# Peptides against a protein of PDB entry 7Q4I: the designs that were tried, part 77

Target 1, 281 residues: chain A of PDB entry 7Q4I
Amino acid sequence: HENSTIAERLYSEVRVLCWIMTNPSNHQKKARHVKRTWGKRCNKLIFMSSAKDDELDAVALPVGEGRNNLWGKTKEAYKYIYEHHINDADWFLKADDDTYTIVENMRYMLYPYSPETPVYFGCKFKPYVKQGYMSGGAGYVLSREAVRRFVVEALPNPKLCKSDNSGAEDVEIGKCLQNVNVLAGDSRDSNGRGRFFPFVPEHHLIPSHTDKKFWYWQYIFYKTDEGLDCCSDNAISFHYVSPNQMYVLDYLIYHLRPYGIINTPDALPNKLAVGELMPEI

## One batch from the design tools (peptide; aimed at target 1 Y219 Y240)

Design b2_p30_2_s3 (made by RFdiffusion4, then SolubleMPNN; from b2_p30_2, 14 letters changed)
Fold by OpenDDE base, seed 4:
Structure b2_p30_2_s3 (fold): chain B 281 residues (1-281), chain A 30 residues (1-30)
Amino acid sequence: as target 1 above (281 residues)
Amino acid sequence: SELEKLLEEMNKRPPTDEEIKKADELLKKL
């Protein structure tokens, strides 16, 4: 029998609304597999699309489809969340329909933080935004206060937030959030290992899998090692996860156990005050 | 090759989903 008592506690104390970026062509191909795997571990799961789908629980946002509208979709998604769901959760995760997320590990990372702290977490990239921005594909999580500031303070002001729907979605939200003093948090664990990954596990876990000239090494905000030391034992997300790989990951993470190895969870850290961040590592 | 050029572009910045899809298609043809 698995002892889930701490996970159940965190499920109640660290409420996460997950919204999934999708489109009508991906409802059946990708999004439904999120719903059948990791998405079931969110406190609330919403699919943001251009068409309604009652089976998926997809919302039709007033935006067109295509890559040039991803920023528009993100703006409308957060408006929708703020209007209908801002009190339904403490934290608000954006993920793609090919992102896999270990929600329990995200709750563990978020536990010390107040949802009233203007902060967001993800895979931090260094270009274009002074404090950095979070990779769109790895998924990123906003505090309730970050969502409020984004929707109420940033979006209505063209000087703070781009009115056009064009641009890199993750960069544009990163600029908007910086302009309203939402902090780009450090999602690394106590060993300095990353938790949000913009690629599949194989690309991070295999040493020298990528060329040293690969853009990722120029974009990553924090220095990271390759191989097994690349990734936290409490990793949160991976991107470009196929529908089949989602079920494999679900099995490996939640069902497959090595007999005789019992992992005891570490003690929860102390809760931080509003506006306080974990010490830099 | 078209694939090599695409891979070079994909290595300069975060690749687009279209670029990834195209790269996968090109790789399957080899």
Scores: peptide ipSAE 0.056, ipTM 0.677, DockQ to the pose 0.363
OpenDDE base, seeds 1, 2, 3, 5: peptide ipSAE 0.029, 0.024, 0.047, 0.024; ipTM 0.574, 0.563, 0.654, 0.527; seeds 1, 5 fail the geometry check

Design b2_p30_2_s4 (made by RFdiffusion4, then SolubleMPNN; from b2_p30_2, 19 letters changed)
Fold by OpenDDE base, seed 5:
Structure b2_p30_2_s4 (fold): chain B 281 residues (1-281), chain A 30 residues (1-30)
Amino acid sequence: as target 1 above (281 residues)
Amino acid sequence: DELEKLLEEANKKPPTSEQIKKIEELEKKL
C-alpha cells in the first residue's frame, strides 16, 4: 500500500507540460522509453521532432535535423506550445530523450512559485549569461509567463533573441530569457544541494569521478560537492540516461522499497507572490 | 556542433587534458 495523496494534489495544482527534444531516428530507440517511464507522470507529454509519430505523440516541427538545429527546434517547440498548449499547464519542462525526470520532485520545487512569475529553473551555469543559464542536458522548466515572454517578446525581436538557428541551444535561450527579464531561479534545496543534473547519478555521486579541471566545475553557478552531498534527496533530473537505465530508475524510485522505512514528506512551503523568489540559501 | 560533441564525449568518460583544452578553446569562441 502506498499513500500518494500529496503527490496527487501536486499533480493537480502544479501542472507540468513536458516536451521532449527528439528526432525521427530516436523515436523508437529513446523517446518511447521516456513515454513508458517518467514521461507518463507529466500532465502533458509532447515529443518535439522533425517527423510526426502518432504512436509516440510526436510533433513535426518545421526544422531540419542535426545538432546545429537544436536552437531552431527549441524556438519552434516553444512557439508550438504557446500556440496550442499554453493553458494546458503551469510549467513547461524541456528535456532530452535521454533525460530522466522525477516529476514529483519538480512539482515540489515549483509549488511555492506562481506560474505568472517570469522564472525558469534547471542546472544553472555561470558563463555567457550574466544571471546564468540552465544546462540543456539537465532539462529546464519555464513558468507559463516565461514561455509567454520568450515567444511573444523575445523571439520576434532579433535584438533580444538570436534569429538564426545556430548556437548552443541552452545558452541562446538563456540569453533570450534574460533579455525579457525572465529570472534564472535557484533550483537547489534548503540544504543547498542541486536538483537538476547534466550527467547520470553515478557521475555526481562518486567522489573524484571527474578531474577537478573538468569543465563542469567551472560552469556550475553554485558551488556543489561530490558524493552523497552532491544531490538533493529531492533530485529532479539526470542526463545521459540510457533507455535501460530509465527502467532501472523507475523501478528504484517508484517500486523498490526498504521494508519498514516510512518517508514522511516535508511540509509544503507558503505560496510566493507573483514575481517573488525563494530566499537565498 | 563540435563543442557539444566534445562535451558529450567528456560526459561519458573522464576527459583527458587534451579534451579539456579543446573544450576551453571552443568555449572562448562562443
Scores: peptide ipSAE 0.020, ipTM 0.590, DockQ to the pose 0.073
OpenDDE base, seeds 1, 2, 3, 4: peptide ipSAE 0.009, 0.025, 0.015, 0.028; ipTM 0.533, 0.572, 0.532, 0.586; seeds 2, 4 fail the geometry check

Design b2_p30_3 (made by RFdiffusion4)
Pose (drawn by RFdiffusion4):
Structure b2_p30_3 (pose): chain A 281 residues (1-281), chain P 30 residues (1-30)
Amino acid sequence: as target 1 above (281 residues)
Amino acid sequence: DAELETLDEQRLKTSEKLEENPLMPLSEIH
């Protein structure tokens, strides 16, 4: 048994809309498993694709397939969400079909922040954007105000926002958001451990690649060696998670527990004013 | 600039390898 009253209260207080980037080849192979595991825990779940699908109720964006159109799919998905869902949620998560998200921990992190604060959260990388950009695979989440500025202020101005549909989707949205005064939030916990991860848990708990010019150690905005200390007890996401591993993470996180060890929740911080972020770590 | 382009290539390679096998050691990809 489990008492989930606290999470149910946060479910209504911190509405999270999750949109999943997918394609027809992945509808049954990957996107289905996201819907059956962590996707159903979102306040609203949307599969953004280039084709329709009965099982997923997928939205067909007017965008071709291929890695060269991922940026186009991101722009069209946030335009669609602004057009049809801007008042349906407080927070708007972009995730791939190989991202795993503990949605309850996302509501925990977002609780103190105003949805009117122009901010987005994720795993923060240093290159190409002064304030940093968020890993597309770890997932990144925008405030309602961040979605308004992206669709209303950044997309109509080609100098602020790349008009072609090519490029690294996460780097481009990082540039458009910096250009419209959307803050790159700090998603680490109060102990400085990460919550958003671009790899599976093993790769962060046991870093095999050892600071040998590997791209990750150069890209990370906040320096860390990682290891067994890498990860928060309230981590939010992992990536490169196979469809089978979605169900395993669900089992180990939500079902399996050591008898007699009761997780006691840390108190929720007080709400913040518009434009305010938590004290820096 | 060239160093950063090399890092971008490493990132892409890593993505391709992990799409095939997520449990592959990242040291073997690098």

Design b2_p30_3_s1 (made by RFdiffusion4, then SolubleMPNN; from b2_p30_3, 14 letters changed)
Fold by OpenDDE base, seed 2:
Structure b2_p30_3_s1 (fold): chain B 281 residues (1-281), chain A 30 residues (1-30)
Amino acid sequence: as target 1 above (281 residues)
Amino acid sequence: DEELKELEEQRKRVAEELAKDPLKPLSEIF
């Protein structure tokens, strides 16, 4: 027997639309495995592609394929969401077709925030954008108000948001969001541990003698440690998760149990007013 | 910033390698 009462409450109160960035060559190879694993825990799941796939629930966006089109795809994806789905959720997660997400942990992080607060969360990086920007691969989640500001205020204005489809997707959306006063939130837990991760758990959990010159250490906005303290017990996402590893993670997180250990969830924080953020740790 | 350009190129290389082999040690990629 499992008690999921609080998770069910959060599923209803913290509605998440997940959109998955994919392409036609990955519909069967990757995207379908998202749909069969963590994507089923989203309130709504949409695959954003260049070709329609009714079995996958994939949308054909008017964009080309390749890394140089990712920014274009992100713009069109959020335009599509705003036009068709802005009221279907409170929060709007971008993930890649090789990102794994523990949606319940994301709902827990988001619970105190108003969806009318212009905020977004993810793995915060420091370059290019003064307030920081969120790693594309780790996935990032926008409030409903953040989506509105992005689509209605930023995208139509070339001075606020890059009209060209070139550039790093995560940097460009970060610039646009900053320019419309969408806040780059702190996604860390109460112990200062991260929740969104741009690599697989193994790369974060196992201390590597990586040189301090490794890009990640230069990009992270918040200081983080390697080892067990790298990652929140309520971690939200990992990147570069293979289709097979998605099923492994689903089993480990949702099925495998150490006998005799019962986890009691912490009490939910008080809800914040519109525009209010949790204090940074 | 030239240093930032080098870091961004490193990020891209790492991303390309990890997309092929997610368990490849980071120290072997850059």
Scores: peptide ipSAE 0.588, ipTM 0.943, DockQ to the pose 0.810
OpenDDE base, seeds 1, 3, 4, 5: peptide ipSAE 0.571, 0.574, 0.585, 0.581; ipTM 0.938, 0.940, 0.942, 0.941

Design b2_p30_3_s2 (made by RFdiffusion4, then SolubleMPNN; from b2_p30_3, 14 letters changed)
Fold by OpenDDE base, seed 5:
Structure b2_p30_3_s2 (fold): chain B 281 residues (1-281), chain A 30 residues (1-30)
Amino acid sequence: as target 1 above (281 residues)
Amino acid sequence: EEELKKLEEQRKKTGEALAKDPNIPLSEIE
C-alpha cells in the first residue's frame, strides 16, 4: 500500500510542463519511451521536433535538425510554450529525449519558490556566464516568469539574446536569462548534493578516475564529489539514459521496494516570497 | 580562453561519445 498524498498535492500545486528536445528520427527510438516512462508524470508533456507527430504529441518547430540548431529549437520551443501553454504550468522543464527525470523530486525542489520569481534550475556550470548556466543535457527548469522574461524581453533583443541559431544551446540561453535578470538557482539539496546530472547515475556514483583537468570538474559551479555523496536522495535528472534504461529506472524508482523499509518524506519547507531564493549552501 | 576552448572541445567529445555509449568510462573519453 502506497501513500502518494504529498506527491499528489505537489502535482497540483507545482505544475510542470515538460518539453522534450527531439527530432523526427528519434520519435520512435527515444521520445516515445520518455512518454511511456517519466514523461507521464509531467502535468503537460510536449515533444519539440521539426516534424509533427500526433501520437507522440510532437510539435513541428520552424527549425532545422542537427546540433548546430539546438539553440534555434530552444528559442522556438519557448516561444511556442509562451504562446500556447504559459498558463498551463508553473514551471517549464527542458529535457532531452535521453534525459530521465524524477518529476516528484523536481516538484519538491521547486515547491518553496514562486513561479513568479525569475529563476531557473539545473546542473549549474560556471564558464561563459557570470552567475552560471544550466547544463543542457541534465535538463533545466524555468519558472513561468523566467519564460516570460526570456521570450518577451530577451529574445526580441539581439543585444540580450543571440539572434542566430548557432552556439551551445545551454550557454546561449544562460546568457539570455542572465541578461534579463533571471537567477541561476542552486538546485542542491540541504546536504549540498546535486539533483541534476549530466551523465548516467553510474558515472556519478562510481569514480571514473578522471583527473581534475577533466572538463566536468572545471565546469561545475558547485564542487561535488563522486560516489554516494555525489547525488541527492532526491535527485531529479540524469542524462544519456537509453530507452531501455528508462524502463529500468522507472521500475527501480517507482516499483521495486525493499520490504519493511518505509521512507517518510521530509516536511515541506515554507514557501518563499516572490523574488526570494533559498539560502546558498 | 584557449584553455576554455580545449575544455569545450572535450565537453563536445564527451557528449558525442556518451550519446553512442552512455556507459563508456569517462576516462576513456579524455
Scores: peptide ipSAE 0.634, ipTM 0.952, DockQ to the pose 0.850
OpenDDE base, seeds 1, 2, 3, 4: peptide ipSAE 0.620, 0.624, 0.623, 0.625; ipTM 0.949, 0.950, 0.950, 0.951

Design b2_p30_3_s3 (made by RFdiffusion4, then SolubleMPNN; from b2_p30_3, 13 letters changed)
Fold by OpenDDE base, seed 5:
Structure b2_p30_3_s3 (fold): chain B 281 residues (1-281), chain A 30 residues (1-30)
Amino acid sequence: as target 1 above (281 residues)
Amino acid sequence: EEELKELEEQRKKTAEALAKDPLLPLSEID
């Protein structure tokens, strides 16, 4: 007997539109499995592609495929969202078709924030952008106001936003968002543990024996450790999750339970005023 | 700047490697 009352409340109060970065070659191989697992827990799920797929709910954006077009696809995706779906949600998550997201945990993190606050969350990296930017692979979530500012204020201005489609997608959107005063939020939990992860759980939980020169340690905005302290109990996302592992994670997170252990959720925090952020840790 | 460029290249290599093998140990990424 499961009590999902709080989750249901958050589903209604913290509406999330998830858009999935994909391509036609991955519609069946990857995107479909997102739709059949964690994507079904979004209030709205859209697959952003270069080809339409009615079964998948994929949108054909006017962009080419390839890594060199990811920035272009992101721009067009948010333009599409703003035009068609800006009022369908409060928060707008970008994820890859190999990102797994625990949407309930994201709603929990987002709950205190106003969607009218210009803020976005993810795995914050420190290079290139003064306030930091969110890792593309880990997924990142924009408030409604952040989307508005991005599309209406940033994109039309080449001085604020890169006009061509080249460059690292996550860096470029990070630059644009900073330029329109969208805040790079802190997604860490109260214990200082991260919630958005650019790798699979194994890479975070198990020490990889990488030295401090490994790019990831140089990129992370907030210092973090490997092992059990790496990750919040309310972790939100992991990247490079295979289709099969999505089903495994779905089972482990939502079905498999140790008998006799009951988790009591923490109380929801007070809502913040528009423009207010949670205190820094 | 050169250091950052090297890091970015490593990041790119990581992404390419893990896209193929998500469980590839990070230490094995060249």
Scores: peptide ipSAE 0.638, ipTM 0.950, DockQ to the pose 0.830
OpenDDE base, seeds 1, 2, 3, 4: peptide ipSAE 0.624, 0.631, 0.632, 0.632; ipTM 0.947, 0.949, 0.949, 0.949

Design b2_p30_3_s4 (made by RFdiffusion4, then SolubleMPNN; from b2_p30_3, 16 letters changed)
Fold by OpenDDE base, seed 4:
Structure b2_p30_3_s4 (fold): chain B 281 residues (1-281), chain A 30 residues (1-30)
Amino acid sequence: as target 1 above (281 residues)
Amino acid sequence: SKELEELEKQRRRTGEALAKDPLLPLADIY
């Protein structure tokens, strides 16, 4: 007994290609659980690896494995997407094989934006990049135009984009995107609460009273709180989600219901013009 | 800066730790 009409509409109007960063050793351990849970709600789901896996729909990118190759893998992944899938979606999400994503909430956030707007969203960090960059682990989503600019304008130019495969993947793509005027969007909801999270819900929801010297507090672009006010009711992603917890989250989000409580969705906002962003909160 | 480099190292350590134990208290990382 569920009305999914609006979700179905957004599925059609806000098409999302999800590419998952993985490796051959994680195909069975992690990636397949993404495919069996939140990944099935993407319009298209691709696993970017170093080995092909037809069961998983994994692509073998021409890169090595290891942390020092993550940037290389990201570059090749988006090159692959641009070559084969740029018209298959409007938005292109990068996630890790231990990232959980509520795709419907992402579509809701993205709905007002034109895919032709050079913008990307995620958990914005402030170091290294003036406009900020999006945390790799929390996942980040590029508009079609952002992908085009990244692949066509940034990647071929060593002055705009690092040719070496070393470096922090999320920082490097952030630098490249800034250099081609792709805007680092604000993912926060109307209450100023975040939607993309670099940790599991527990670390955000439970006040830990951590020292402000902890890197996260120094990295976050926008001020955030702990507790229930940490996270949007329309949160999009969490990182370091174990395979088992992916199924738990799927159950909690999509199946478990408090009897007698019906959530009614807010009205969709007006669509923005190309190049226009939502007002800052 | 040196400070930022240290923060980035902490970020990496956090990732390594949480990849093993997602529920590890953040306070135990630094």
Scores: peptide ipSAE 0.631, ipTM 0.952, DockQ to the pose 0.795
OpenDDE base, seeds 1, 2, 3, 5: peptide ipSAE 0.623, 0.631, 0.629, 0.620; ipTM 0.950, 0.953, 0.952, 0.950

Design b2_p30_4 (made by RFdiffusion4)
Pose (drawn by RFdiffusion4):
Structure b2_p30_4 (pose): chain A 281 residues (1-281), chain P 30 residues (1-30)
Amino acid sequence: as target 1 above (281 residues)
Amino acid sequence: SEDELYDKYQEIIDSSDNLDELNENIDNFL
């Protein structure tokens, strides 16, 4: 048994809309498993694709397939969400079909922040954007105010926001958001451990590549060696998670527990004013 | 240069479909 009253209260207080980037080849192979595991825990779940699908109720964006159109799919998805869902949620998560999200931990992190604060959260990388950009695979989440500025202020101005549909989707949205005064939030916990991860848990707990010019150690905004200390007890996301591993993470996180060890929740911080972030780590 | 190295990394990241492929491509490049 489990008492989930606290999480149910946060479910209503911190509405999270999750949109999943997918394509027809992945509808049954990957996107289905996201819907059956962590997707159903979101306040609203939307599959953004280039074709319709009964099972997923997928939205067909007017965008072709291929890696060269991922940026186009991101722009069209946030335009669609602004057009039809801007008042349906406080927070707007972009995730791939190989992202795994512990949605309850996302509501825990977001609770103190105003949805009117222009901010987004994720795994923060240094290159290409002064304030940093968020890993597309680890998932990043925008405030309602961040979605308004992206659709209303950044997309109509080609100098602020790349008009072609090519490029790294996460780098481009990082540039458009910096250009419209959306803050790159700090998603680490109060102990400085990461919550958003671009790899599976093993890769962060046991870093095999050893600071040998591997891209990750160069890209990470906040320096860490990782290892067994890498990860928060309230981590939010992992990536490169196979469809089978979605169900395993669900089992180990939500079901399997050591008898007699009761997780006691840390107190929720007080709400913040518009434009305010938590004290820096 | 450092900017060229970052561009190459990004190219590899954008072109990889899984973690093993990404790791192998990064290692081979380096």

Design b2_p30_4_s1 (made by RFdiffusion4, then SolubleMPNN; from b2_p30_4, 18 letters changed)
Fold by OpenDDE base, seed 4:
Structure b2_p30_4_s1 (fold): chain B 281 residues (1-281), chain A 30 residues (1-30)
Amino acid sequence: as target 1 above (281 residues)
Amino acid sequence: SKEEEDKKYLEIIYNSKSLEELEKKLEEYL
């Protein structure tokens, strides 16, 4: 017997709209598998594309395809969300069509925060943006207020937000959000372990023979250890997850149980006031 | 083989000099 009472409570109290970055060529190859796995646990799931797909629930944004248009797609996606869905959720997750997300763990992280707090979370990187920015691949989640500020205050002002569609999507949104005082939150757990991961679990969990010159160590905002201590027990996302691996992860996380081990959920933290953040670890 | 794919994936991750390079190589590989 599964006890999902707390998860059900959080599903209602911490509403998440997930939008998936995709393209027409990936609707069937990748995006469909998101919809069939972790995406079903979002309160609202939308696929942002250049072509409409009624089976997938994909939206055709007024953008071209290609890597040089990812920033354009992100801007149009959040405009679309603000215009049509800003009240449908409290939090707004961007993920790629090869990102896997444990939505319950994200709700747990977000629970204490007000959606009226101008904050966003993800895997924080330190380059280019003073407060840091969130890795695009790991996925990042904006509060409702963050979306409002992004769309209403940042996007209309070329001095605050890049008007061109070129550039690194995650860096550009990070700059825009910083310019409107949206805070780059700390997504680490109480033990200082990361929750959003720009790679598959294997690459984070296995102590890499990675040379200290590995770019990731230069990009991460917070120092993280390698190995099993790299990752929160309440990890939220992984990137470069193949469609098949999504089903494997879905099985391992939601179905596979070690007999005789009962997990008791930690108590929910106290809710924070508007504008208040969790203490830095 | 899956092992070869995993090895290539690891090589791409660990040998990339920048995130941009990594993303480009992984998009080409995946």
Scores: peptide ipSAE 0.069, ipTM 0.690, DockQ to the pose 0.060
OpenDDE base, seeds 1, 2, 3, 5: peptide ipSAE 0.024, 0.060, 0.030, 0.021; ipTM 0.589, 0.702, 0.651, 0.593; seed 3 fails the geometry check

Design b2_p30_4_s2 (made by RFdiffusion4, then SolubleMPNN; from b2_p30_4, 18 letters changed)
Fold by OpenDDE base, seed 1:
Structure b2_p30_4_s2 (fold): chain B 281 residues (1-281), chain A 30 residues (1-30)
Amino acid sequence: as target 1 above (281 residues)
Amino acid sequence: SEKEEIEEYLKIIMSSSSLEELEKKQEEYL
């Protein structure tokens, strides 16, 4: 029998609302598989779409569909969350309908932080935004205070946040958050290994899988290694995960065990004060 | 249970010899 006592504690103390960016054409093809796998481990799961789906728990946002409307959808999603759900969680994760997330590992990373600290986490990229921004595909998580600042302070001011719905969604939210002093946190583990990944595990774990000229190596904010040292043992997310791969990952992570090997979790760190961040490593 | 659902889905994947067969079995399972 698995001892889930610590995971259960973190489930109650580090409440996560997950919102999934999807569209009506993907409700059955992709989004339902998120709901059936990792999404059920969120404290609250909401699908943000252009059409309502009561079976999926999808919300119809007042935006058009298409890749050029992703920024518009993100703005409306966070407005909706702030209006209806800001007190339902401490942390607010954006993910795509092809993102896979190990929510327990995210709770472990977030545990020391106050939700009143204006901070967000993800796979940090260095271009376009001085402090960096979080990759949209890897998913990113905002504190409650970060959501408040985004919706109340940034969105209403065209000087702080782009009013048009065009642009790269992850870059635009990154600019807005920087302009209201929301900090781009460091999501790396104590060994300096990443936790949020904008590609499938295979693309990160296999050495020399990508050319050194690949844009990713120019975009990544922190130096990263290839192979098994690329990724934290407590990795949080992967992107471009097919529906089939979500079930495989659920099996491998939550069910498959090497007989006779028992993993002992590390001790929880001390909680930080409001506004305090973990030291950079 | 979650475990049973995953196990059943994995059985579908592992027993399928083609994408077409997999899609058909998924439609029947879902």
Scores: peptide ipSAE 0.030, ipTM 0.542, DockQ to the pose 0.019
OpenDDE base, seeds 2, 3, 4, 5: peptide ipSAE 0.021, 0.016, 0.025, 0.014; ipTM 0.500, 0.461, 0.532, 0.454; seed 2 fails the geometry check

Design b2_p30_4_s3 (made by RFdiffusion4, then SolubleMPNN; from b2_p30_4, 16 letters changed)
Fold by OpenDDE base, seed 5:
Order: C-alpha cells, then sequence, then structure tokens
Structure b2_p30_4_s3 (fold): chain B 281 residues (1-281), chain A 30 residues (1-30)
C-alpha cells in the first residue's frame, strides 16, 4: 500500500498539460505508449500531430511533417493550447513521443512557483540564447504566463519570434521566450543535480569515457556530475526512451519496491511570489 | 481497459525469467 496523498495534492495544485510532439507514423508505434504510461499522469494529455487521431487524442496541426517543421509544429501547438486549453492547466510540458517523464517529480519542482511567473524549465543549454534555452528532447515546461507571453506577445512579432517554420525548435522557442522576458529557470535539485535529461538514463548514469569534446558538455548550461550523481533522485525526464522501455520504467518507478524501504518525501517548499525564482545554487 | 492492459504487461515483466523470455512475451503482447 502506498500513501499518495502528497502526489494527489500536487496533482490538483500543480496541474500539468502535457503535449506530445508526434506524427501520424508514430501514433501507434510510439505515442500510444506515452498515453499508456507516463502520459496518463498528466492532468491533460494532447498529442500534436499533422493528422487527427481521436483514439490517441491527437490534434492535426496545420504543419507538414519532418524535422524542418518541428518549430512550426511547436508554434502551432502552443497556439492551439492557448486557444483551447490555457485554463486547463498551470504548467505546459512539451515532450517528444520518445520522452519519458516522471510527472510527480515535475510537480514537485514546480510546486513553489506561481504559474503567473513567466518561467520555463528543462535541460538548459547555453548556446545561441543568452539566458540559455531548454533542450527539446528532454522536454520543457512553460508556466501559463510563459505560454501567454509566447503566443500573445512573441509569436505575432517577427522581431521577437521567428516567423518561418525552419530551425531548431528548442532554440527558436528559447529565443522567443527570452525576447518576452520569460525566464529560463534552473531545474536542478537542491544538490545541484539535473532533472531533465536529453538522453536515456543509461547514458547519464553510466560514467562514460565520454570525450570531453562531446557536444553535450559544451551545451549544458550548468555543470553536471557524472555517474550516479548526474541525476536527481527526483529526476523528471529522459529522452530516446523506446516504447518498451517506457513500460519498464513505469514498472521500475511505480511498481517495483524494495521490501522494507519506505521513502519519506521531503517537505514541500514555501510558495514563491509571482515573479520570484528559487535562489541559484 | 488501458489500465488492465498495463497490468497484464507488468505481469509479463514480473513473471519473465530472462530478457529473452520478456522480449518474446512482449512481441506476443504488443
Amino acid sequence: as target 1 above (281 residues)
Amino acid sequence: SEEEEIKKYLEIIMNSKSLEELEEKENEYL
């Protein structure tokens, strides 16, 4: 028997709409497995596609498929969310159809923040955007105010936000958000450990003799440790997770328990004022 | 239900004695 009282409280108080970047070819191959695993823990789950799928709850955005259209899809996705769902949640997560997310850990991270604070979180990268931007694959979460600013203030202004659909979607949204004073938050835990990861757990957890020339080390905004200290005990996301691995992760995270070990959650932090961020660590 | 399907899948995972057996059962289930 588990005590989920705190998780249930956070489910109600930290409402998360998850939108999943997908395409018609992946509806059955990938997206449905998100829906069957971690996506069910979102307050609202929407699949953003180029074709409608009522079984999946997929939306047909007016964009083409392919990597060159991801930015276009992201813009249209957030426009759709703002128009139809801005009040359905407090926080709005973008994830890929091969991203796995521990939504409870995300709610824990987000709990102190006001959704009216113009902030977004993810795996922060340092290039291209002065304040940094969030890696697309790791998933990134916008506050309601961030979505509002993005859609209402940034998107309509070609000087603030790229009008065409080309470019790296995560970089482009990062530029747009910076231009409307949406803050790139620090998603690290109190120990300085990352929570959003652009790779599978294995890649982060296993100390690789990674060539220091690996682009990731040049891109990461915050210093990250290797090995088991790479990742928060309250990690939020991993990328390149296969459909089968999603079910394995669901089992490992939500079902598998070491007998006799009871994890007592930390106390919830104090709520922050609107516009206030957690202090940098 | 989707929940029931997941429960069945989890049962497969829990009852699999090897990765090979798991993969075989997954291919039958998924």
Scores: peptide ipSAE 0.024, ipTM 0.525, DockQ to the pose 0.018
OpenDDE base, seeds 1, 2, 3, 4: peptide ipSAE 0.019, 0.016, 0.023, 0.019; ipTM 0.456, 0.445, 0.619, 0.454; seed 3 fails the geometry check

